# Ledger of designs, part 9: peptides against a protein of PDB entry 3B8E

Target 1, 230 residues: chain A of PDB entry 3B8E
Amino acid sequence: PFLIFIIANIPLPLGTVTILCIDLGTDMVPAISLAYEQAESDIMKRQPRNPKTDKLVNEQLISMAYGQIGMIQALGGFFTYFVILAENGFLPIHLLGLRVNWDDRWINDVEDSYGQQWTYEQRKIVEFTCHTPFFVTIVVVQWADLVICKTRRNSVFQQGMKNKILIFGLFEETALAAFLSYCPGMGVALRMYPLKPTWWFCAFPYSLLIFVYDEVRKLIIRRRPGGWVE

## One batch from the design tools (peptide; made by RFdiffusion4, then SolubleMPNN)

Design b1_p9_1_s1 (from b1_p9_1, 4 letters changed)
Fold by OpenDDE base, seed 3:
Structure b1_p9_1_s1 (fold): chain B 230 residues (1-230), chain A 9 residues (1-9)
Amino acid sequence: as target 1 above (230 residues)
Amino acid sequence: VYRPPPVPL
């Protein structure tokens, strides 16, 4: 998010403190769940493998898959951001380079894509209104990640433990998202204004995309065991 | 027509 903010000079899509809450709060349980799944997978599939080379290959494949999923997650967040701004009169093309005038409190006549003038206060309200749905979008796409984790293994016993970790992760992420979105004072502290419940659904296409991506990946792995997609 | 920005409350 912050890199695109700098490169494209768009209004800030997500606050730095909110990013820290994502990295420390929402990403921790998924990361732990994934680490446990990998450790269990390595224990069960141990043919006599060279522990250095085969661990490195598996770590690289896992890192690449999560990197790709992370890119889809970021895309989902930005999609939600652009939709909200477009519904508020700022088309994506108009946002490019707008940051300088957007962040200037002395400019109270910034025009949107339809020629409507926006005061500094109005612009900051819509900016901070984008932060919450962006965060919620990340949580909703992370639901897909947790579901993906569950479907990696066909063992009923392993599904039981994974189900508890999955349910706990989903609950924690959703509870944190609700807390940060709706707790009084979060608008001042985190620049996260409350969102309408409809914005929770904006991420669903991307969550589905992540799910489909992983199912296709798994299908390719099953058809080509030992391929680079593994 | 000045429409107040539809700030999603």
Scores: peptide ipSAE 0.027, ipTM 0.651, DockQ to the pose 0.158
Fold by OpenDDE base, seed 1:
Structure b1_p9_1_s1 (fold): chain B 230 residues (1-230), chain A 9 residues (1-9)
Amino acid sequence: as target 1 above (230 residues)
Amino acid sequence: VYRPPPVPL
């Protein structure tokens, strides 16, 4: 996210506070769930074959898959950002290079794609209005990640404990997103303005894309055991 | 749908 902000010189798509909330709030539960899944995998997969090579391969493949999923998540966040700005008169092409004038508090006549002038205050309201939906988008795409993790393994009983952790994670992320989005004073304190409920749905296509991506990946793995996509 | 700039708080 930050690289695109620098390279494209667009208005800030994700605030430092929202990044912190993702890193500390949303990413922790998935990381814990993965750590438990790895530990549980190590206990059951003690068949006598070289556990180091199979683990290393699985770890590399999981890392690649999560890297790709993370890119889809970032794309989802940026999509939400661009949609919000476009609905507010700033088409994606117009945002390129706009950051310098956008962030200048002395420029109160920044034009949108329709020739409408925006004050610094108005621009910052829209910017901060993008931060919250970006965060919510990440939460909604993470729902797909958690559902994906549930479906990877055939063991229903081990999935039971994981399911509780996953359900708790889903609840925690959603509760945090709702709290940050709708608690009074969050706009002033965290620069996270309240979002319309409709913005929660902006991420759904990307959550579906992540789900489809993983199902296709699993299908490829099942058809070609030992392939590079594992 | 294009929307006018928000009213400053």
Scores: peptide ipSAE 0.029, ipTM 0.639, DockQ to the pose 0.396; fails the geometry check
Fold by OpenDDE base, seed 2:
Structure b1_p9_1_s1 (fold): chain B 230 residues (1-230), chain A 9 residues (1-9)
Amino acid sequence: as target 1 above (230 residues)
Amino acid sequence: VYRPPPVPL
């Protein structure tokens, strides 16, 4: 997120405090869930042909898969950001290079894509209105991530929701998202303005995409036993 | 759908 902010010079999509809440609040429970994840029964039943090489390959593939999922999560957040700004008159192309004028408090006539002028205060309201939905979007896509992480090869439908830590993680992230979004004073303290419930649905296509992506990946692994994707 | 600038709360 921050790299695109620098490279594209767009208005800040995610506040520093919101980033900290993601990194510390939402990522910790998934990490714990993964640490306590029971090694997939199929991995335990296969004696490693070469313990050193097979472990390294598996770690690289897991890292690559999580890296790809993380990119999809970031894309989900940016999608929500662009939707909010587009609904408020700022099309994605118009945001490129806009940050300099956007952040200048003395410029009160920044035009949107429709020629409407925006004061500094109005621009900051819409900017901070992006922070909370971006955070909520990350939480919603992390629901899919937590669900898919439960297995390396098996479908979620095969293993079910037996991991209590995963269920706890889903609950904790959702509770945190609700707290940060709707608790009085969060707009002042964290620059997180309250959300209409409809914004929670903006991430659903990306959660579905993550789920489908992982199920397809797992299906390929099951059909090609001994492939490098293991 | 384009919306007018937000009014400060």
Scores: peptide ipSAE 0.029, ipTM 0.656, DockQ to the pose 0.399; fails the geometry check
Fold by OpenDDE base, seed 5:
Structure b1_p9_1_s1 (fold): chain B 230 residues (1-230), chain A 9 residues (1-9)
Amino acid sequence: as target 1 above (230 residues)
Amino acid sequence: VYRPPPVPL
């Protein structure tokens, strides 16, 4: 997110506080789920012919898969950001280079794509109104990631404990997202303004994309057992 | 409670 903000000079799509809430609030349970998935993979693998090389390959494959999922998650967040700004009169092309004037508190006549003038305060309200839906979008796409992690597991006993962690994670992320979005004073304290319930649905196409991506990956693995994708 | 951003009329 921050790299695109610098390169494109667009209004800030994700605040520092929102990033901290993702890293500390939403990413912890996925990380725990990953640690359990790796432990299960180590239990189910027959003694690898070369333990060092086969562990390194598996770690690289897991890292690549999660890197790709992370890119889809980021795209989902940016999609929500661009949709919100477009609904408020700022088309994506108009946002390129706009940051300098957007962040200037002395400029109160910044025009949108339709020639409407926006005060500094109005612009900041719209900006901070993007931060919360961006965060919620990440939570909703993380639901898909967590459910994907559930479908990989073969042990009924481990499924029970892992299902509890999964369910707990889904509830924690959702409760945190609702708290940060709708608790009185969050706009002042965290610069996270409340969002319309409709914005929760903007992430759903990307959650579906994550599911499709994982099912295609699983299909490739099933068709090429012992290939580079396990 | 959600408050829509002030759209200049």
Scores: peptide ipSAE 0.025, ipTM 0.611, DockQ to the pose 0.169; fails the geometry check

Design b1_p9_1_s2 (from b1_p9_1, 6 letters changed)
Fold by OpenDDE base, seed 2:
Structure b1_p9_1_s2 (fold): chain B 230 residues (1-230), chain A 9 residues (1-9)
Amino acid sequence: as target 1 above (230 residues)
Amino acid sequence: VIKLPPIPL
């Protein structure tokens, strides 16, 4: 997110405080919950790894988990951001290079894509209104990410949802996201303005995409052992 | 310029 903000010079899509709330707030309990995940049903059918050749952490798994899935998560957040700004008169192409004038408090006549002038205060309301839905979008895609992390090879349908701590983590991160989004004073404290409940659904296609993508990946691994997808 | 009514955020 921050790299695109710098390179494209767009209005800030996600605040630093919201990033901290993701990294330290919503992700902590879910990450701990993975330590309690049951072993995959087929783990005892696998040969022991060779300690001299086989890394404990597969570089391909790291690349897929943090690269490909992380990119889908970021795309989900940016999609929500661009939709909100477009609904408020700022089309994606118009946002390119707009940051300099957007962040200038002395410019009160910044035009949108339709020629409407926006004061600094109005622009900041829209910006901070993007932060909360971006955050919520990340939480919703994290539901899929956490669920797919339960297994390396088996389908989630084979593994099941037996980890009660993981289930608790999903509810906890969602409750925390709702608290940070709707608690009085969060707009002042965190620059997280309240969002319409409908914005929670903007992430659902991306959450589903992550889940389907990983299930297809795992299906390929099961059908072609030793493939490039492991 | 049709001012789009501010979408109540």
Scores: peptide ipSAE 0.019, ipTM 0.617, DockQ to the pose 0.105
Fold by OpenDDE base, seed 4:
Structure b1_p9_1_s2 (fold): chain B 230 residues (1-230), chain A 9 residues (1-9)
Amino acid sequence: as target 1 above (230 residues)
Amino acid sequence: VIKLPPIPL
């Protein structure tokens, strides 16, 4: 989010505090939950053929796959951001380079894509209205990420949802998202304005995409052991 | 045209 904010000079999609809440709040418990995930029944039974080489290759391939998933997650967040801004009169193309004028409190006549003028206060309300759904979008795509990261090769349908810690992590991040979204004062404290419950669904296509992507990846790995997709 | 305050989405 922040990199695209800098590169594209768009209004800030996600606040720094919300990023910290993702990195420390929503990601930490899931990461711990994955550490307690039962190794795939086949991984524990397979002697590493070459512990050094197979580990390094597998770590690189896993890192690449998770990097790709992270890109899909980012796309999901930006999708939600662009939808919200478009519904408020700011088309994606109009946001490019707009940050300078957007963040200037002395400019109260910033035009949207339809020639409507926006005061600084109105712009900041829209910006902070984007922060909450962006955050929630990340949480919702992280549901898929957590579910898929449970296994390296086995389908979720094969491995099942046996890790109670993972389920707890999913609950915790969702509860945190709800708390940050709906608790009184979050708009002032965190610049997170309440969102309509409908915005929770904006990320679902991306969660599904992540899920399908990983299930296909795992299917390929199962059918072609030793492929580059591992 | 002054845009109305965005409705919290």
Scores: peptide ipSAE 0.018, ipTM 0.558, DockQ to the pose 0.152
Fold by OpenDDE base, seed 5:
Structure b1_p9_1_s2 (fold): chain B 230 residues (1-230), chain A 9 residues (1-9)
Amino acid sequence: as target 1 above (230 residues)
Amino acid sequence: VIKLPPIPL
């Protein structure tokens, strides 16, 4: 988020407080839940790997896959951000370079893509209203990320959803996201403003994409053992 | 309007 904010000079898409809520709030219980996941049923059918070569290659491939998933997650967040700003009159092209005037409290006549003028206070309300849906988008894509992390090779449909702690984690992170979004006073305390329920759905295509991407990856691994996708 | 209406205090 911050890299694009610096390079494109767009209004801040995600606040520091919101990032802390992701890193320390929503992701903690899910991460712990993975420690309780059952071993894959095919472990006893796998041939012995060379501990010197195959482990390092596997770590690089896993790191690459998580990097790709992280890019899809970020893309989902930015999609939600651009949709919200576009619905408020700011088309994506108009946001490029706008940060300087956007963040200036003395400029009260910043024009949108339709020639409407926005006061500093109005702009900050829209900006902080983008932070909460961006956060919620990350939680929704994290559902897919957590579910795909249950297995390295087997489909989630083969593994099933038997880990009760993981299921609890999915409910906890969602409940926390709803609490932070809709609890009275969160706008003042955390600069997290209540979002319309429709904004929760912006992440769903990306969550599905992550899930499909990883299931296809795992399918390729099962069909072509020892490939560069593993 | 992207926010929920303010709960009237």
Scores: peptide ipSAE 0.018, ipTM 0.593, DockQ to the pose 0.149
Fold by OpenDDE base, seed 1:
Structure b1_p9_1_s2 (fold): chain B 230 residues (1-230), chain A 9 residues (1-9)
Amino acid sequence: as target 1 above (230 residues)
Amino acid sequence: VIKLPPIPL
């Protein structure tokens, strides 16, 4: 998020407070829940890890978790951001370089893509209204991320959803996201303005994409052990 | 310039 904000000089897509709410609020309980996941059914068929050669976290796992999945998550957030701004008159191309004038409180005539003038207050309302759906988008893609983390090799359909703590984590992060989005005063306290319920669905294609991508990956690993996808 | 009402977000 911040890299694109700096390079493209776009209005701030995700606030620092919303990032803290993700890192400290929505992600903690789900992450802890993975410690209670059942061992994969094929664990007794696997060779013991060689502690001298096999890293606990291999480069391929890191590349998937932080690289590929993280990119899909970021794309989901930015998609939601661009959709909201476009619906409010700011097309993606018009946002490039706009940050300087956007953040200037003394400029009250910033034009959108349709020639409509926006006051500083109006611009900040729409900006902070982007922060909340971006945050919610991250939570929705994290559902898929958490579910795919249940297993390394087996399908989630083989593993099942038996971990009640993980199910509780999914509920908790969603409830927290709803609370932060809709509780009165959150706009003042956290700069998180309420979002339309429809914005929750913007992330669903990306969440599904993450899930399908990982299930396909795991399927390839099961069918072709030692492939480049491991 | 017809100010489109801000779509109530």
Scores: peptide ipSAE 0.018, ipTM 0.622, DockQ to the pose 0.105

Design b1_p9_1_s3 (from b1_p9_1, 5 letters changed)
Fold by OpenDDE base, seed 1:
Structure b1_p9_1_s3 (fold): chain B 230 residues (1-230), chain A 9 residues (1-9)
Amino acid sequence: as target 1 above (230 residues)
Amino acid sequence: RIIPPPIPL
């Protein structure tokens, strides 16, 4: 997120406070919940791994897969950001290079893509209105990420949702996201303005994409043991 | 006619 902000000189898509809320708030309980996940149902049917060969290859490919998932998550956040700004008159092309004028408090006539002038206060309301849905988008794509992390090879449908702590983690991160989004005073305290409930759904295609991507990956691994995807 | 800024969504 921050790299694109610098390179494209767009209005800030995700605030530092929202990043802290992700890293310290929404991710902690879900991550701990994975420690209580049951072993994969086929663990007794697998040959013992070679600690030297299978670990290094597997760590590289897991790292690559998580890197790709992280890119999809970031794309989901930016998609939500661009949709909100477009609905508020700022088309994606118009945002390129706009940051300098956007962040200048003395410029009160910044034009949108339709020639409408925006005051500094109006621009900051829209910017902070983007921060909350970006944060919520990350939480929604994290649902998929957490669910796919339950297994390495088996489908989630084979493993099932038996980990009550993981289910609690999904509830907790969602409840925290709702609290931070809708609690009175969060706009002043955290620069997180309330979002319309419809913005929660902007992330769903990306969450589904992550889930399908990983299930397809796992399916390929099951069908072709030792393939380049494992 | 200054179209009022769209209500932040």
Scores: peptide ipSAE 0.025, ipTM 0.645, DockQ to the pose 0.153
Fold by OpenDDE base, seed 2:
Structure b1_p9_1_s3 (fold): chain B 230 residues (1-230), chain A 9 residues (1-9)
Amino acid sequence: as target 1 above (230 residues)
Amino acid sequence: RIIPPPIPL
């Protein structure tokens, strides 16, 4: 998010405090929960890996897969951001380079894509209205990420949802996201304005995409052992 | 047009 904010010079899509809430708040319990995931049903049927060759290749391929998933997560957040701004008169192309004038409190006549003028206060309300849905979007795509991280090769349907700590983590991160989004005073404390319940659904296509992408990846690994996707 | 569209809260 921050790199695109600098490179494209767009209004701030996600606040620093919201980033900290993701990294330290929503991700901590889910990450711990993965330590309690059951071994894949087929691990015991595999020959011992060569520790010199197979480990390095597997770590690189896993890192690439997680990097790709992280890009899809970021894309989901930016999609929500662009939808909200477009519904408020700011089309994506118009946002390019707009940050300088957007953040200037002395400019009260910033035009949107339709020639409408926006005061500094109105712009900041829209900006902070983007922060909460972006955060919630990340939590929703994290559901898919956490579920797919249960296994390296087996389908989630083969592994099942037996890890009670992981299930608890999914509920905890969702409850925390709802608390941070709707608790009175969060707009002042965290610059997180409340969102309509409908904005929670904006991330669902991306969450599904992550899940399908990883299940297809795992299917390829199962059909072609020792392939480039492992 | 001076009236911003209603912010989707």
Scores: peptide ipSAE 0.025, ipTM 0.647, DockQ to the pose 0.150
Fold by OpenDDE base, seed 4:
Structure b1_p9_1_s3 (fold): chain B 230 residues (1-230), chain A 9 residues (1-9)
Amino acid sequence: as target 1 above (230 residues)
Amino acid sequence: RIIPPPIPL
């Protein structure tokens, strides 16, 4: 998020506070839940044939898979951001380079893609309104990430949702997302304005994409043991 | 040039 904000000079898609809520609130409990599930899953039942090479290969492949999933998650967040801004009159092309004028409090006539003028206050309302659905999008794609990261090889349909800690983590993330999105005062405290329930669905295509991506990956691993995807 | 009200999201 922040890298694209710098490179593309777009309005800030995700605030620092929302990033902290992701890193500390939504990612931590799931990461712990996955650490417990890795002990129960097919991952730990396989003795590494070579502890040094299989560990290094597994760490690299895990890092690659998580890196790819993280890119899809970021794309999901940006998609939601662009949809919201487009619905508010700012098409993606118009956002490029707009940051300088967007963040200037003295410019009250920033034009959208339709020639409508936006005051600084109105722009900041839209910006902070984008932070919440970006955050919610990350939570929704993390549902898929948590479900898929449960196993390295087995399909979710084969492994099932047996880990109570994982289910609790999913519930906690969702509850936190709902709290941060709808609790009174979050707009003032966190610069997270409340969302229409419809925005929760904006992430679903990306959540499905992550799920399909990992199921295909796992299918390839099952059909081609020792392939580069393993 | 109409200032659109920010669409409440």
Scores: peptide ipSAE 0.023, ipTM 0.646, DockQ to the pose 0.203
Fold by OpenDDE base, seed 5:
Structure b1_p9_1_s3 (fold): chain B 230 residues (1-230), chain A 9 residues (1-9)
Amino acid sequence: as target 1 above (230 residues)
Amino acid sequence: RIIPPPIPL
């Protein structure tokens, strides 16, 4: 998020407070829940791995997979950000370089893509209105991320959803996201303004993409043991 | 204004 903010000089897509809410609020219980996940049913059917070569290769491949998933998550957040700004008159191309004038308190006539003028206060309202849906988008893509983390090789459909703590974590992070988004005073306290219910759905294609990506990855691993994807 | 500002709930 911050790298694109610096390089493209766009309005801030995600605030520091929202990042802290992700790192300390929504992600903590889900992460703990993975410690209680049951072992994969196929562990007893796997051949012994070479402890010197196969660990290093597996760590690199896991790191690459998580890196790719993290990129898809970030793309989901930015997609939501661009959709909301476009619905408010700011097309993605118009946002490039706009930050300097956007953040200037003395400029009250910043034009959108349709020639409408925006005051500083109005711009900050729409900016902070983007922060909350970006945060919610991260929570929605984290549903898929948490579910795919249940297994390394088996399909989630083979493993099932038996971990009650993980299920609780999914409800907790969602409830916390709703609380932070809609509780009175959060706009003043956290700069998290209420979002339209429709904005929750912006992340769903990306959440589905993450899930499908990992299930396909796992399917390839099961069909071709020792391949470059394990 | 063609697009109304986001109405704060």
Scores: peptide ipSAE 0.024, ipTM 0.674, DockQ to the pose 0.155

